# Peptides against a protein of PDB entry 1EMU: the designs that were tried, part 79

Target 1, 132 residues: chain A of PDB entry 1EMU
Amino acid sequence: PPYLKWAESLHSLLDDQDGISLFRTFLKQEGCADLLDFWFACTGFRKLEPCDSNEEKRLKLARAIYRKYILDNNGIVSRQTKPATKSFIKGCIMKQLIDPAMFDQAQTEIQATMEENTYPSFLKSDIYLEYT

## One batch from the design tools (peptide; made by RFdiffusion4, then SolubleMPNN)

Design b2_p21_6_s1 (from b2_p21_6, 12 letters changed)
Fold by OpenDDE base, seed 5:
Structure b2_p21_6_s1 (fold): chain B 132 residues (1-132), chain A 21 residues (1-21)
Amino acid sequence: as target 1 above (132 residues)
Amino acid sequence: SEALEQASEEVLEELLKEEEE
């Protein structure tokens, strides 16, 4: 069953609608749902191909991601990203250089945080265990 | 996957709405 694959890979968990739902519920209870939302935001942002017609949209999205997750020093995403990574993103926003990969390093760092902390905890949670 | 893509799009749509408010 799919839930067995979830225990083998975070990627498998996030490729499944039920997996996403359960994991998000768990993260909300832990007060760290922003980790997952930021990860999804980065994934979606990278998929937007730059062109003249969507330049304004991409800039707005980049600013929104920056302001919500990176700028707030008290936020969990900001606390789990390196200063150099945040400085790079800030520079991109200020210069309006909106490359599809501008959040890649931050996403990698947040993914590592989930892999090392919240994902293992989820597999030990009542939410996951009761589902199995 | 379709689930991952859908979740990503939902987050981005919510972010855009918040910027407009």
Scores: peptide ipSAE 0.732, ipTM 0.950, DockQ to the pose 0.876
Fold by OpenDDE base, seed 2:
Order: C-alpha cells, then sequence, then structure tokens
Structure b2_p21_6_s1 (fold): chain B 132 residues (1-132), chain A 21 residues (1-21)
C-alpha cells in the first residue's frame, strides 16, 4: 500500500495526495507547515519557464515567496535557511534577475530540515500510525 | 507526480492572491 512507500522516502510521501494531506496536517500541529508550502512553492516556481508573456508573473511570484518565507525573520523557513542563501535570493529580487533555479539552494536546505526532523517525526505520529 | 504538481500550483496561486490583496 502507498503508506508503506511513504516510510521509504519523503519523495514518495510528497508524490501522494493523501500523503501530502496527512503530512501537512501534522506540520500544522507542529507549527511548521510553512516548510512544506515553501518547498512546493519552489518546485512550482522552477517549472515556470521564462518567457516574455510570464515575466511579470514570475517576478511577482518570486517577490511573494521572498517576502512570505525568506524576509520574515519570525518564520520557520527563515530560521532554517542560511544567511548566505537568503542574501542570494534578496540579490536576485533586487536585481530582478529571476532565474528558475534561484530558490534551489533554499529548497535544498528546507528539504534537509524536513528529512532530519519533521519527516521522521511524522512517521512516528498518531496521524500516520492511525492511517496505517 | 500529479499530486505534487497540483500541490505546487495551489501554493503558487495562493501566493499570487495574497500579492493582489
Amino acid sequence: as target 1 above (132 residues)
Amino acid sequence: SEALEQASEEVLEELLKEEEE
């Protein structure tokens, strides 16, 4: 069953609608749902291929991601990303150099945070165990 | 996967809405 694959890798968990739902519920209880939302935002942003027709949209999205997750010093994402990574993102925003990969390093750092902490905790949670 | 892509799109759409408000 799918829930067994969820225990094998975080990627498998995030490839399943039910897995995403349960994990997000767990993260909300832990006060760190922004980790997952940011990760999804980065994934979606990277898929937007630069072109003349979506330049404004991409810039708006980049700014939104930056302001919500990176600039917020009280946020879990900001606390779990390195200063150099955040400075790089800020630089991209200020220079309006919006490369699809501009959030890749930040996403990697947030993914590592989930892999090392929240994901293992989820597999031990009542939410996951009751589902199995 | 479809689920991952959908989740990503939903987050981005929400971010855009927040910027418009």
Scores: peptide ipSAE 0.733, ipTM 0.950, DockQ to the pose 0.896
Fold by OpenDDE base, seed 4:
Order: structure tokens, then sequence, then C-alpha cells
Structure b2_p21_6_s1 (fold): chain B 132 residues (1-132), chain A 21 residues (1-21)
């Protein structure tokens, strides 16, 4: 069953609609749902290939991601990303240099946080265990 | 996967809505 694959890798969990739903519910209870939302935002953003027709949209999205997750020093994403990473993102926004990969390092750092903490905790949670 | 793609798009759509509000 799919829930066994979820225990094998975080990627398998995030490839499953039910897995995403349960994991997000768990993260909300832990007060850290922004980790997952930011991760998904970065994934979606990277898939938007730059072209003349979507330049404004990409800039708006980049700014939105920056303001919601990076700029707020009290946010969990900000606390779990390195200062140099946040500074780089800020620089991209200020210079309007919006490369599809501009959030990659931040996403990597947030993914590491989930891999080391929230994902293992999820597999030990009542939410996951009751589903199995 | 389709699930991952859908989740990503939903997050981005919500972000855009917040920017326009």
Amino acid sequence: as target 1 above (132 residues)
Amino acid sequence: SEALEQASEEVLEELLKEEEE
C-alpha cells in the first residue's frame, strides 16, 4: 500500500495526494505547515519557464514567496534558512533577476529541515500510525 | 507526480491571490 512507500522517502510521501494531506495536517498541528507550503511554492515556481508573456507573473510570484516566507524573521522558513541564502533571494528580487532556480538553495535547506525533523516525527505520529 | 503538481499550483495560486488583495 502507498503508506509503506511514504515511510521509504519524503519524495514518495509528497507524490501522493493522501500523503500530502496527512503530512500537512500533521505540520499544521506542529505549527510548521509553512515548511511544506514553501517547498511546494519553490517547486511550482521553478517549473515556470521564463518568457515574455509570463515575466510579470513570475516577478509577482517571486515577490510573494519572498515576502511571505523569507522576509519575516519570525517565520519558521526564515529561521530555517541561512542568512546568505536569504540575502541572495533578496538581491534577486531587488535587481529583478528572476531565475527559475533562484529559490533552489532555500528549498534544499527547508527540505533538509523536514528530512531531519518533521518527516521522521510524522512517521511516528498518531496521524500516520492510525492510517496504517 | 500529478499530486505534487496540483499541490504546487494550488500554493502558487493562493500566493497570487494574496498579492492582488
Scores: peptide ipSAE 0.734, ipTM 0.950, DockQ to the pose 0.897
Fold by OpenDDE base, seed 3:
Structure b2_p21_6_s1 (fold): chain B 132 residues (1-132), chain A 21 residues (1-21)
Amino acid sequence: as target 1 above (132 residues)
Amino acid sequence: SEALEQASEEVLEELLKEEEE
């Protein structure tokens, strides 16, 4: 069953609607749902192909992601990303150089945070164990 | 996956909505 794959990799968990739902519920209880939302935001943002028709939308999205998750020093995403990574993103925003990959490093760092902390905890949680 | 794609799009749509408010 899919829940067994969830225990094998975080990516398998995030490829499953039920997995996403349960994991997000868990993260909300832990006060760190922003980790997952940011990860999804980065994934979605990278998929937007740069073109004339998307330029304004991409800039708005980049700014939104930056303001919500990176700029807030009290946010968990900000606390779990390297200063150099945040500075790079800020630079992209300020210069309006909006490359599809501009959040890749931050996403990698947040993914590592989840891999090392919340994901293992989820697999030991009542939410997951009762699902199995 | 479709689930991952949908989740990503939902997050982005919410972000855009918040920017317009």
Scores: peptide ipSAE 0.731, ipTM 0.950, DockQ to the pose 0.896

Design b2_p21_6_s2 (from b2_p21_6, 13 letters changed)
Fold by OpenDDE base, seed 5:
Structure b2_p21_6_s2 (fold): chain B 132 residues (1-132), chain A 21 residues (1-21)
Amino acid sequence: as target 1 above (132 residues)
Amino acid sequence: SEALEKTSEEIIEKLLKEEEE
């Protein structure tokens, strides 16, 4: 069943709507749902192909991601991303150099955080265990 | 996956909406 695949791979968990929902619920209870939301934001952002018609949209989105997750020093995403990574993102925003990959390093760092901490904890949580 | 795509889109739309506020 799908829930067994969730235990084998975070990717499998995030490819499943039920998995995403349960994991997000867990993260929200732990006060760290922003980790997952940021991860998905980065994924969505990267998929937006640069062109004249979506330049403003991409810039707005990049700014939104930056302001919500990176600039918030009290946020878990900010705490779990390296200063150099945040500085790079800030630079991109200030220079309006909005490359699709500008959040890749940050996403990688947040993914590592989830892999090492919240994902394993989720698999031990009542939410997951009761679902199985 | 479809779930991943939909979730990403939802998050993006939410962020863009908040940016306009």
Scores: peptide ipSAE 0.738, ipTM 0.953, DockQ to the pose 0.925; fails the geometry check
Fold by OpenDDE base, seed 2:
Structure b2_p21_6_s2 (fold): chain B 132 residues (1-132), chain A 21 residues (1-21)
Amino acid sequence: as target 1 above (132 residues)
Amino acid sequence: SEALEKTSEEIIEKLLKEEEE
């Protein structure tokens, strides 16, 4: 069953609607749902192809991600990303150089945070165990 | 996966909406 694959990798968990839902519920209880939301935001942003018709949309989205997750010094995402990474993102926003990969490093750092902490805890949680 | 793509789109749509408010 799919829930067994969830225990094998975080990626498998995030490829499943039920897995996403349960994991997000768990993260909300832990006060760190923004980790997952940011990760998905970065994924969605990267898939947007740079073109004339998407330029304004991509800039707005980049700004939104930056303001919500990076600029907020009290946020869990900001606390779990390195200063150099945040500075790079800020630079891209200020210069309006919106490369599809501009959030890649931040996403990697947040993914590592989940891999090392919240994902293992989720697999030991009542939410996951009761589902299985 | 479809689930990953759908979730990403939902998050993006929410962010864009919030940016306009």
Scores: peptide ipSAE 0.737, ipTM 0.953, DockQ to the pose 0.906
Fold by OpenDDE base, seed 4:
Structure b2_p21_6_s2 (fold): chain B 132 residues (1-132), chain A 21 residues (1-21)
Amino acid sequence: as target 1 above (132 residues)
Amino acid sequence: SEALEKTSEEIIEKLLKEEEE
């Protein structure tokens, strides 16, 4: 069953609508849903290929991601990303150099955070175990 | 996956909407 695949990898969990929903609910209870939302935001951003029609949208989205998750020093995403990574992102925003990969390092760091603690905790949580 | 793509798009749409408000 799909829930067994969720325990094999975080990627498998995030490829399943039910898995995403349960994991997000768990993270929200833990006060760290922003980790997952940021991860998905980065994924979506990277998929927007640079072109004349996407320029305005990509810039706005990059600014939105930066303001919501990176700029807030008290936010969990900001706390779980390295200063050099945040500085790089800020530089991209200020210089309006909006490369599709500009959030990749931050996404990697947030993914590592989830892999190391929240994902394993989810697999031991009542919400997951009751689903199985 | 479809689930991943849909979720990503939903998050992006929400962020863009919040930016406009």
Scores: peptide ipSAE 0.737, ipTM 0.953, DockQ to the pose 0.882
Fold by OpenDDE base, seed 1:
Structure b2_p21_6_s2 (fold): chain B 132 residues (1-132), chain A 21 residues (1-21)
Amino acid sequence: as target 1 above (132 residues)
Amino acid sequence: SEALEKTSEEIIEKLLKEEEE
């Protein structure tokens, strides 16, 4: 069953609608749902192909991601990303150089945080165990 | 996956909406 695959990799968990829902519920209880939301935001952003017609949209989205998750010094995403990574993102925003990969390093760091802490905890949580 | 893509799109839409408000 799918829940067994969820225990094999974080990627498998995030490829499943039920898995995403349960994991997000768990993260909300832990006060760190922003980790997952940021991860999905980065994924969605990277998939937007640059072109003249969506330049404004991409810039707005990049700014939104930056302001919500990176600029907030009290946020968990900001606390779990390196200063150099945040500085790079800020530079991209200020220069309006919005490359599809501009959040890749930050996403990698947040993914590592989840894999090292919240993901293992989720697999030991009542939410997951009761589902199985 | 479809679930991953849909979730990503939903998050983006929410962010853009918040940016406009």
Scores: peptide ipSAE 0.738, ipTM 0.953, DockQ to the pose 0.884; fails the geometry check

Design b2_p21_6_s3 (from b2_p21_6, 11 letters changed)
Fold by OpenDDE base, seed 5:
Structure b2_p21_6_s3 (fold): chain B 132 residues (1-132), chain A 21 residues (1-21)
Amino acid sequence: as target 1 above (132 residues)
Amino acid sequence: SKALDEASEEVIEKLLEEEEK
């Protein structure tokens, strides 16, 4: 069943609607749902094609991601991303250099955080275990 | 995956909505 695949990799968990839902619920209880939301935001952002018609949307989205997750020093995403990574993102925003990959490093760092902490904890959680 | 795509789109839409406020 799918829940067994969830235990094999975070990627498998995030490729499943039920998996995402359960994991997000768990993260919310832990006060760190922003990790997952940021991860999805980065994924979605990267999918947006840089073209004239998308320029305003992409810039607004990049700014939104930056302000919500990176600029918030009390946020878990900010705490789990390196200063150099955050500075790079800020630079992109200020220079309006909105490359689809501008959040890749931050996403990688947040993914590592989930892999090392929240994902393993999820697999030990009542939410996951009761689902199995 | 479809699930991942939908989740990403949902987050993006929410972020854009918040940005307009």
Scores: peptide ipSAE 0.744, ipTM 0.954, DockQ to the pose 0.885; fails the geometry check
Fold by OpenDDE base, seed 3:
Structure b2_p21_6_s3 (fold): chain B 132 residues (1-132), chain A 21 residues (1-21)
Amino acid sequence: as target 1 above (132 residues)
Amino acid sequence: SKALDEASEEVIEKLLEEEEK
């Protein structure tokens, strides 16, 4: 069953609707749902093609991601991303250089945080274990 | 996957809605 794949990789978990739902529920209980939301935001952002029709949308989205997750130093995403990474993102926003890959490093760092902490904890949680 | 795509789109739409407010 799919839940066995969830234990094999975080990617498998995030590739499954039920997995996403359960993991998000768990993260909310842990006060760190922003990690997952940011990860999905980065994924969605990267998929937007840089063209004339998407220019305004991409800039607005980049600003939204930056303001919600990066700018707030009290946020968990900000605390789990390196200063140089945050500075790079800020620079992109300020210069309006909105490359599809501008959040890649931050996403990688947040993914590592989940891999090292929340994901293993999820696999030990009542939510996951009761599902299995 | 479809699940990942839908989750990503949902987050993006919410962010854009918040940006407009």
Scores: peptide ipSAE 0.744, ipTM 0.954, DockQ to the pose 0.884; fails the geometry check
Fold by OpenDDE base, seed 2:
Parts: structure tokens; sequence; C-alpha cells
Structure b2_p21_6_s3 (fold): chain B 132 residues (1-132), chain A 21 residues (1-21)
């Protein structure tokens, strides 16, 4: 069953609608749902191919991601990303150099945070165990 | 995957809506 695959990798968990739902519920209880939302935001942003028709949308989205997750010093994403990573993102925003990969390093760092902490905790949670 | 794509799109749309406010 799918829930067994969830225990094998975070990727498998995030490839499943039920897995995403349960994991997000768990993260909300832990006060760190922004980790997952940011990760999905980065994924979605990278998929937007640069072109004239997407220019305004991509810039707005980049600014939104930056303001909500990176600029907010009280947020868990900001606390779990390196200063140099956040500085790079700020630079991209200020210079309006909106490359599809501009959030890649930040996404990697947040993914590592989930892999090392919240994902293992999820597999030990009542939410996951009751589902199995 | 389909689930991942849909989840990503949902977050993106929410962020864009908030940006317009």
Amino acid sequence: as target 1 above (132 residues)
Amino acid sequence: SKALDEASEEVIEKLLEEEEK
C-alpha cells in the first residue's frame, strides 16, 4: 500500500495526495506547515518557464515567496535557511533577475530540514500510525 | 506526480492571491 512507500522516502510521501494531506496536518500541529508550503512554492515557481507572457506573474510570485517566507524573520523558513541563501534571493528580487532556479538552494535547505526532523517525526506520529 | 503538481499549483495560486491584496 502507498503508506509503506511514504516510509521509504519523503519524495514518495509528497507524490501522494493522501500523504501530502496527512503530512501537512502533522506539520500544522508542529507549527511548521510553512516548510512544506515553501517547498511546494519553490517547485511550482521553477516550473514556470520564463517568457514574455509569464514575466509579470513570475516576478509577482517571486516577490510573494520572498516576502512571506524569506523576509519574515519570525518564520520557520527564514530560521532554517542560511543567511547567504536569503541574501542571494534578496539580490535577485532587487535586481529583478528572476531565474527559475533562484529558490533552489533555499528549497534544498528546507528539504534537508524536513528530512532530518519533521519527516522522521511524522512517521512516528499518531496521524501516520493511525492511517496504517 | 499529479498530486505534487496540484499541491504546488494550489500554493502558487494562494500566494498570488495574497500578493494582489
Scores: peptide ipSAE 0.744, ipTM 0.954, DockQ to the pose 0.883; fails the geometry check
Fold by OpenDDE base, seed 4:
Structure b2_p21_6_s3 (fold): chain B 132 residues (1-132), chain A 21 residues (1-21)
Amino acid sequence: as target 1 above (132 residues)
Amino acid sequence: SKALDEASEEVIEKLLEEEEK
């Protein structure tokens, strides 16, 4: 069953609608749902390939991601990303240099946080165990 | 995957809606 694959890798968990739903519920209880939302935001942003018709959309989205997750020093995403990474993102926003990969390092750092902490905890949670 | 794509799009849509407010 799919839930066994979820325990094999975070990627498998995030490739499953039910897995995403359960993991997000768990993260909300832990007060760290922003980790997952930021991860998905970065994934979606990277998929928007630059073209003449989506330049404004990409800039707006980059600004939204920056303001919601990076700029707030009290936010969990900000606390789990390195200062140099946040400074790089800020620089991209200020210079309007919106490369599809501009959030990649931040996403990697947040993914590492989930891999090392919240994902293992999820697999030990009542939410996951009751589903199995 | 379809699930990942839909989740990503949902987050993006919400962010863009908030940006326009």
Scores: peptide ipSAE 0.745, ipTM 0.954, DockQ to the pose 0.882

Design b2_p21_6_s4 (from b2_p21_6, 11 letters changed)
Fold by OpenDDE base, seed 4:
Order: structure tokens, then C-alpha cells, then sequence
Structure b2_p21_6_s4 (fold): chain B 132 residues (1-132), chain A 21 residues (1-21)
């Protein structure tokens, strides 16, 4: 069953609609749902390939991601990303240099946080165990 | 599309909607 694959890989969990739903519910209870939302935002942003028709859209989206997750020093995403990473993102926004990979380092750091902390905890949670 | 792709698109859409408010 799919829930066994979820325990083998975070990627498998995040590629399953039911897995994502359960994991997000768990993260909300832990007060850290922004980790997952930011991760998905970065994934979606990177998939928007630059073209003549989407430059403004990409800039707006980058600004939205920055303001919601990076700028707030009290947010969990901000606390779990390195100052140099946040500074780089800020620089990209200010200079309007919106490369598809501009959030990659931040996404990597947030993914590491989930891999090391929230994902293992989820697999030990009542939410996951009751589903199995 | 995969579940990952669908949710990523939904998150982006929500962020853009918030940006326009």
C-alpha cells in the first residue's frame, strides 16, 4: 500500500495526494505547515520557465514568496534558512534578477529541516499510525 | 499531472491572488 512507500521516502510522501494531506495536517498541529507550503511554492516557481509573456508573473510570484516566508524573521521558514540564503533572495528581488533557481538553496535547507525533524516525527505520529 | 504538480500550482495560484489584494 502507498503508506509503506511514504515511510521509505519523503519524495514518495510528497507525490501522493493522501500522503500530503496527512502530512500537512500533522505540520499544522506542530505549527510548521509553512515549511511544506514554502517547499511547494519553490517547486512551482522553478517550473515557470522564463518567456516573454510571464516575466511580470514570475516577478510578482517571487515577491510574494519572499514577503510571505523569508521577510518575516519570526516565521519558521525564515528561522530555518541561513542568513546568506535569505540575503541572496533579497538581492534577487531588489535587482529584479528572477532566475528560476533563485529559491533552490532555500528549498534545499527547508527540505533538510523536514527530512531531519518533521518527516521522522510524522512517521511516529498518531495521524500516520492510525492510517496504517 | 501528479499530486505534487497539482498542489504546487495551487500554492502558486493562491500566492498570486494574495499579491493582487
Amino acid sequence: as target 1 above (132 residues)
Amino acid sequence: SSALDKISEEVIEELLEEEEK
Scores: peptide ipSAE 0.604, ipTM 0.928, DockQ to the pose 0.786; fails the geometry check
Fold by OpenDDE base, seed 3:
Structure b2_p21_6_s4 (fold): chain B 132 residues (1-132), chain A 21 residues (1-21)
Amino acid sequence: as target 1 above (132 residues)
Amino acid sequence: SSALDKISEEVIEELLEEEEK
């Protein structure tokens, strides 16, 4: 069953609707839901093709991601990303250099945070164990 | 479209809506 794959990799968990639902519920309980939301935001952003028709949309989205997750130093995403990474993102926003990969490093760092902390905890949680 | 793709798109749309407010 799919829940066995969830235990094998975080990616498998995040590619499953039920897995995402359970994991997000768990993260909310832990006050860490922003980690997952940011991860999905980065994924969605990277999929937007840089073209004339998407230029304004991409810039607005980049700003939104930056303001919501990176700028707030009290946010969990900000606390779990390196200063150099945040500075790079800020620079991209300020210079309006909106490369599809501009959030890749931040996403990697947040993914590592989940891999090392919340994901293992989820696999030990009542919500996951009761599902299995 | 995978669940990941759908959720990613949904998150993006929500962020854009918030930005317009």
Scores: peptide ipSAE 0.605, ipTM 0.928, DockQ to the pose 0.790; fails the geometry check
Fold by OpenDDE base, seed 5:
Structure b2_p21_6_s4 (fold): chain B 132 residues (1-132), chain A 21 residues (1-21)
Amino acid sequence: as target 1 above (132 residues)
Amino acid sequence: SSALDKISEEVIEELLEEEEK
């Protein structure tokens, strides 16, 4: 069943609607749902192709991601991303160099955080265990 | 996956909505 695949990899979990729902619920209870939301935001952002018609949208979105997750010093995403990574993102925003990959490093760092902490904890959670 | 794509799009839309406020 799918829940067994969820235990095999985070990727499998995030590739499943039910898995995402349960994991997000767990993260919310732990006060760190922003990790997953940021991860999805980065994924969505990267999918937006640079073009004249998307330029304003992409810039606004990049700014939104930056202000919500990176600039918030009390946020878990900010705490789990390296200063150099955050500075790079800020630079991109200020220079209006909105490359689709501008959040890749931050996303990688947040993914690592989930892999090392929240994902393993989820697999030990009542939410997951009761689902199985 | 379709789920991942949909959620990513939803998150983006929410962020853009918040940005407009």
Scores: peptide ipSAE 0.600, ipTM 0.927, DockQ to the pose 0.883; fails the geometry check
Fold by OpenDDE base, seed 2:
Structure b2_p21_6_s4 (fold): chain B 132 residues (1-132), chain A 21 residues (1-21)
Amino acid sequence: as target 1 above (132 residues)
Amino acid sequence: SSALDKISEEVIEELLEEEEK
């Protein structure tokens, strides 16, 4: 069953609608749902291929991601990303150099945080165990 | 995956809506 695959890798968990739902519920209880939301935001942003027709959209989206997750010093994403990474993102925003990969390093750092902390905890949680 | 893509799109749309407010 799918829930067994969820225990094999975070990737398998995030490929499953039910897995994502349960994991997000768990993260909300832990006060760190922003980790997953930011991760999905980065994924969605990277998929928007640069072109004249979506230039404004991509800039707005980049600014939104930056303001909500990176600029907020009280947020868990900001606390779990390195200063140099946040500085690079700020630079991209200020210079309006909106490369599809501009959030890649931040996404990597947040993914590492989930892999090392919240994902293992989820597999030990009542939410996951009751589902199995 | 399709689930991952759908959720990513939803998150993006929500962020864009918030930006317009």
Scores: peptide ipSAE 0.608, ipTM 0.929, DockQ to the pose 0.879; fails the geometry check

Design b2_p21_7_s1 (from b2_p21_7, 9 letters changed)
Fold by OpenDDE base, seed 2:
Structure b2_p21_7_s1 (fold): chain B 132 residues (1-132), chain A 21 residues (1-21)
Amino acid sequence: as target 1 above (132 residues)
Amino acid sequence: MTDDELIEEAIKLGIETQLSR
């Protein structure tokens, strides 16, 4: 069953609708749902290919992600991303150089945070164990 | 659109992207 795959890799967990739902519920209880939300926001942002029709919207979205997750020093995403990474993103925003990959490094760092902390905890949680 | 609305759409798109793989 899929829940066994979830225990094998975070990737498998995030490729499953039920897995995402349960994991997010767990993260909310832990006060760190922003980690997953940011991760998916980055994926969604990267999916938007630059073109004349979506340039303004992409800029607005990039700014929104920056303001919510990177700029706020009280946020868990900001605390779990490296200063150089945050500085790079800020630079992109200020220069209005909105490359689809501009959040890739931050996403990688947040993924590592989940891999090392929240994902293992999830597999030991009542939420996951009761599902199995 | 508000920042939260934009992010919500991006999250949705991100999830759909992962689920479609």
Scores: peptide ipSAE 0.849, ipTM 0.976, DockQ to the pose 0.930; fails the geometry check
Fold by OpenDDE base, seed 5:
Structure b2_p21_7_s1 (fold): chain B 132 residues (1-132), chain A 21 residues (1-21)
Amino acid sequence: as target 1 above (132 residues)
Amino acid sequence: MTDDELIEEAIKLGIETQLSR
């Protein structure tokens, strides 16, 4: 069953609609849903191919992600991303060089945070265990 | 669009992208 696959890898958990929902619920209870939201926001951002018609919107989105998750010093995403990574993102924003991959390193770092902390905790949570 | 609205759209797209893999 899918819930067993969720225990095998975070990737399997995030490939499943129910898995995503349960994991996000857990993260909200832990006060760290921003980790997952940021991760998906980065994926969505990267999916947007640059073109003349969406350049302004892509810039706005990049700025939004930056302001909400990177610039917020009180946010968990900011605390779990390296200064050099945040500086790079800031540079992209300031220079308006909005490459689809500009958040990749930050996404990787947040993924590592989830892998090391929240994902294992989720597998020990009442939410997951009661689902099984 | 507000920042939150833009991010929500991106999250939705991200989830859809992940689920389609």
Scores: peptide ipSAE 0.849, ipTM 0.977, DockQ to the pose 0.927
Fold by OpenDDE base, seed 3:
Structure b2_p21_7_s1 (fold): chain B 132 residues (1-132), chain A 21 residues (1-21)
Amino acid sequence: as target 1 above (132 residues)
Amino acid sequence: MTDDELIEEAIKLGIETQLSR
């Protein structure tokens, strides 16, 4: 069953609608849902291929992600991303150089954070164990 | 669109992207 695959990799968990739902519920209980929201926001952002019709929207979205998750030093995403990574993103925003991959490093770092802490904790949580 | 609306749309797209894999 899918829940067994969830225990094998974080990606398997995030490739499943039920897995995403349960994991997000768990993260909300832990006060760190922003980790997952940011991760998916980055994925969505990267999916938007640059073109004349979406250039302004992509810039606005990049700014929004930056302001919500990177700029706020009190936020969990900001605390779990390296200064050099945040500086790079800031630079992209300031220069309006909005490459689809501009959040890749930050997404990787947040993914590592989840894999090191919240993901293992989820697998030990009542919500997951009761689901199995 | 507001920042939150833009992010919500991006999250939705991100989830759809992962679910399509």
Scores: peptide ipSAE 0.849, ipTM 0.976, DockQ to the pose 0.928
Fold by OpenDDE base, seed 4:
Structure b2_p21_7_s1 (fold): chain B 132 residues (1-132), chain A 21 residues (1-21)
Amino acid sequence: as target 1 above (132 residues)
Amino acid sequence: MTDDELIEEAIKLGIETQLSR
C-alpha cells in the first residue's frame, strides 16, 4: 500500500495526494506548514517557463515568495535557509533577474530540514500510525 | 492578484507537478 512507500522516502510521500494532505496536517500542528508550502511554491515557480506573456507575473510571484518566506527573519523558512542563499534571492529580486532556478538552493535547504526533522517525526506521529 | 493568491496558485501548480511525476 502507498503508506508503506511513504516510509521509504520523503519523495514518495510527496508524490501522493493523501500523503501530502496528511503530512501538511501534521506540519500545521507542529507550526511549520510553511516548510511544505514553500517547497511546493518553489516547484510551481520553477515550472513556469519564462515567456513574454508571463514575465510580469513571474516577477510578482518571486517577490511574493520572497516577502512571505525569505524576508521575515522570524519565519521558519527564513531561519532554515542560509544567509548566502537568502542574499542571493534578494539580489535576484532587486536586479529583476528571475531565473526559474532562483529558489532551487533554498528549496534544497528546506527539503533537508524536513528530511532531518519533520519527516521522521511524521512517521512516528499518531496521524501516520492511525492511517496505517 | 495578492501575494497570497499568487503563492496559492504556485503551490497548486507545484503539487500537480509533483503528482504527475
Scores: peptide ipSAE 0.848, ipTM 0.976, DockQ to the pose 0.929

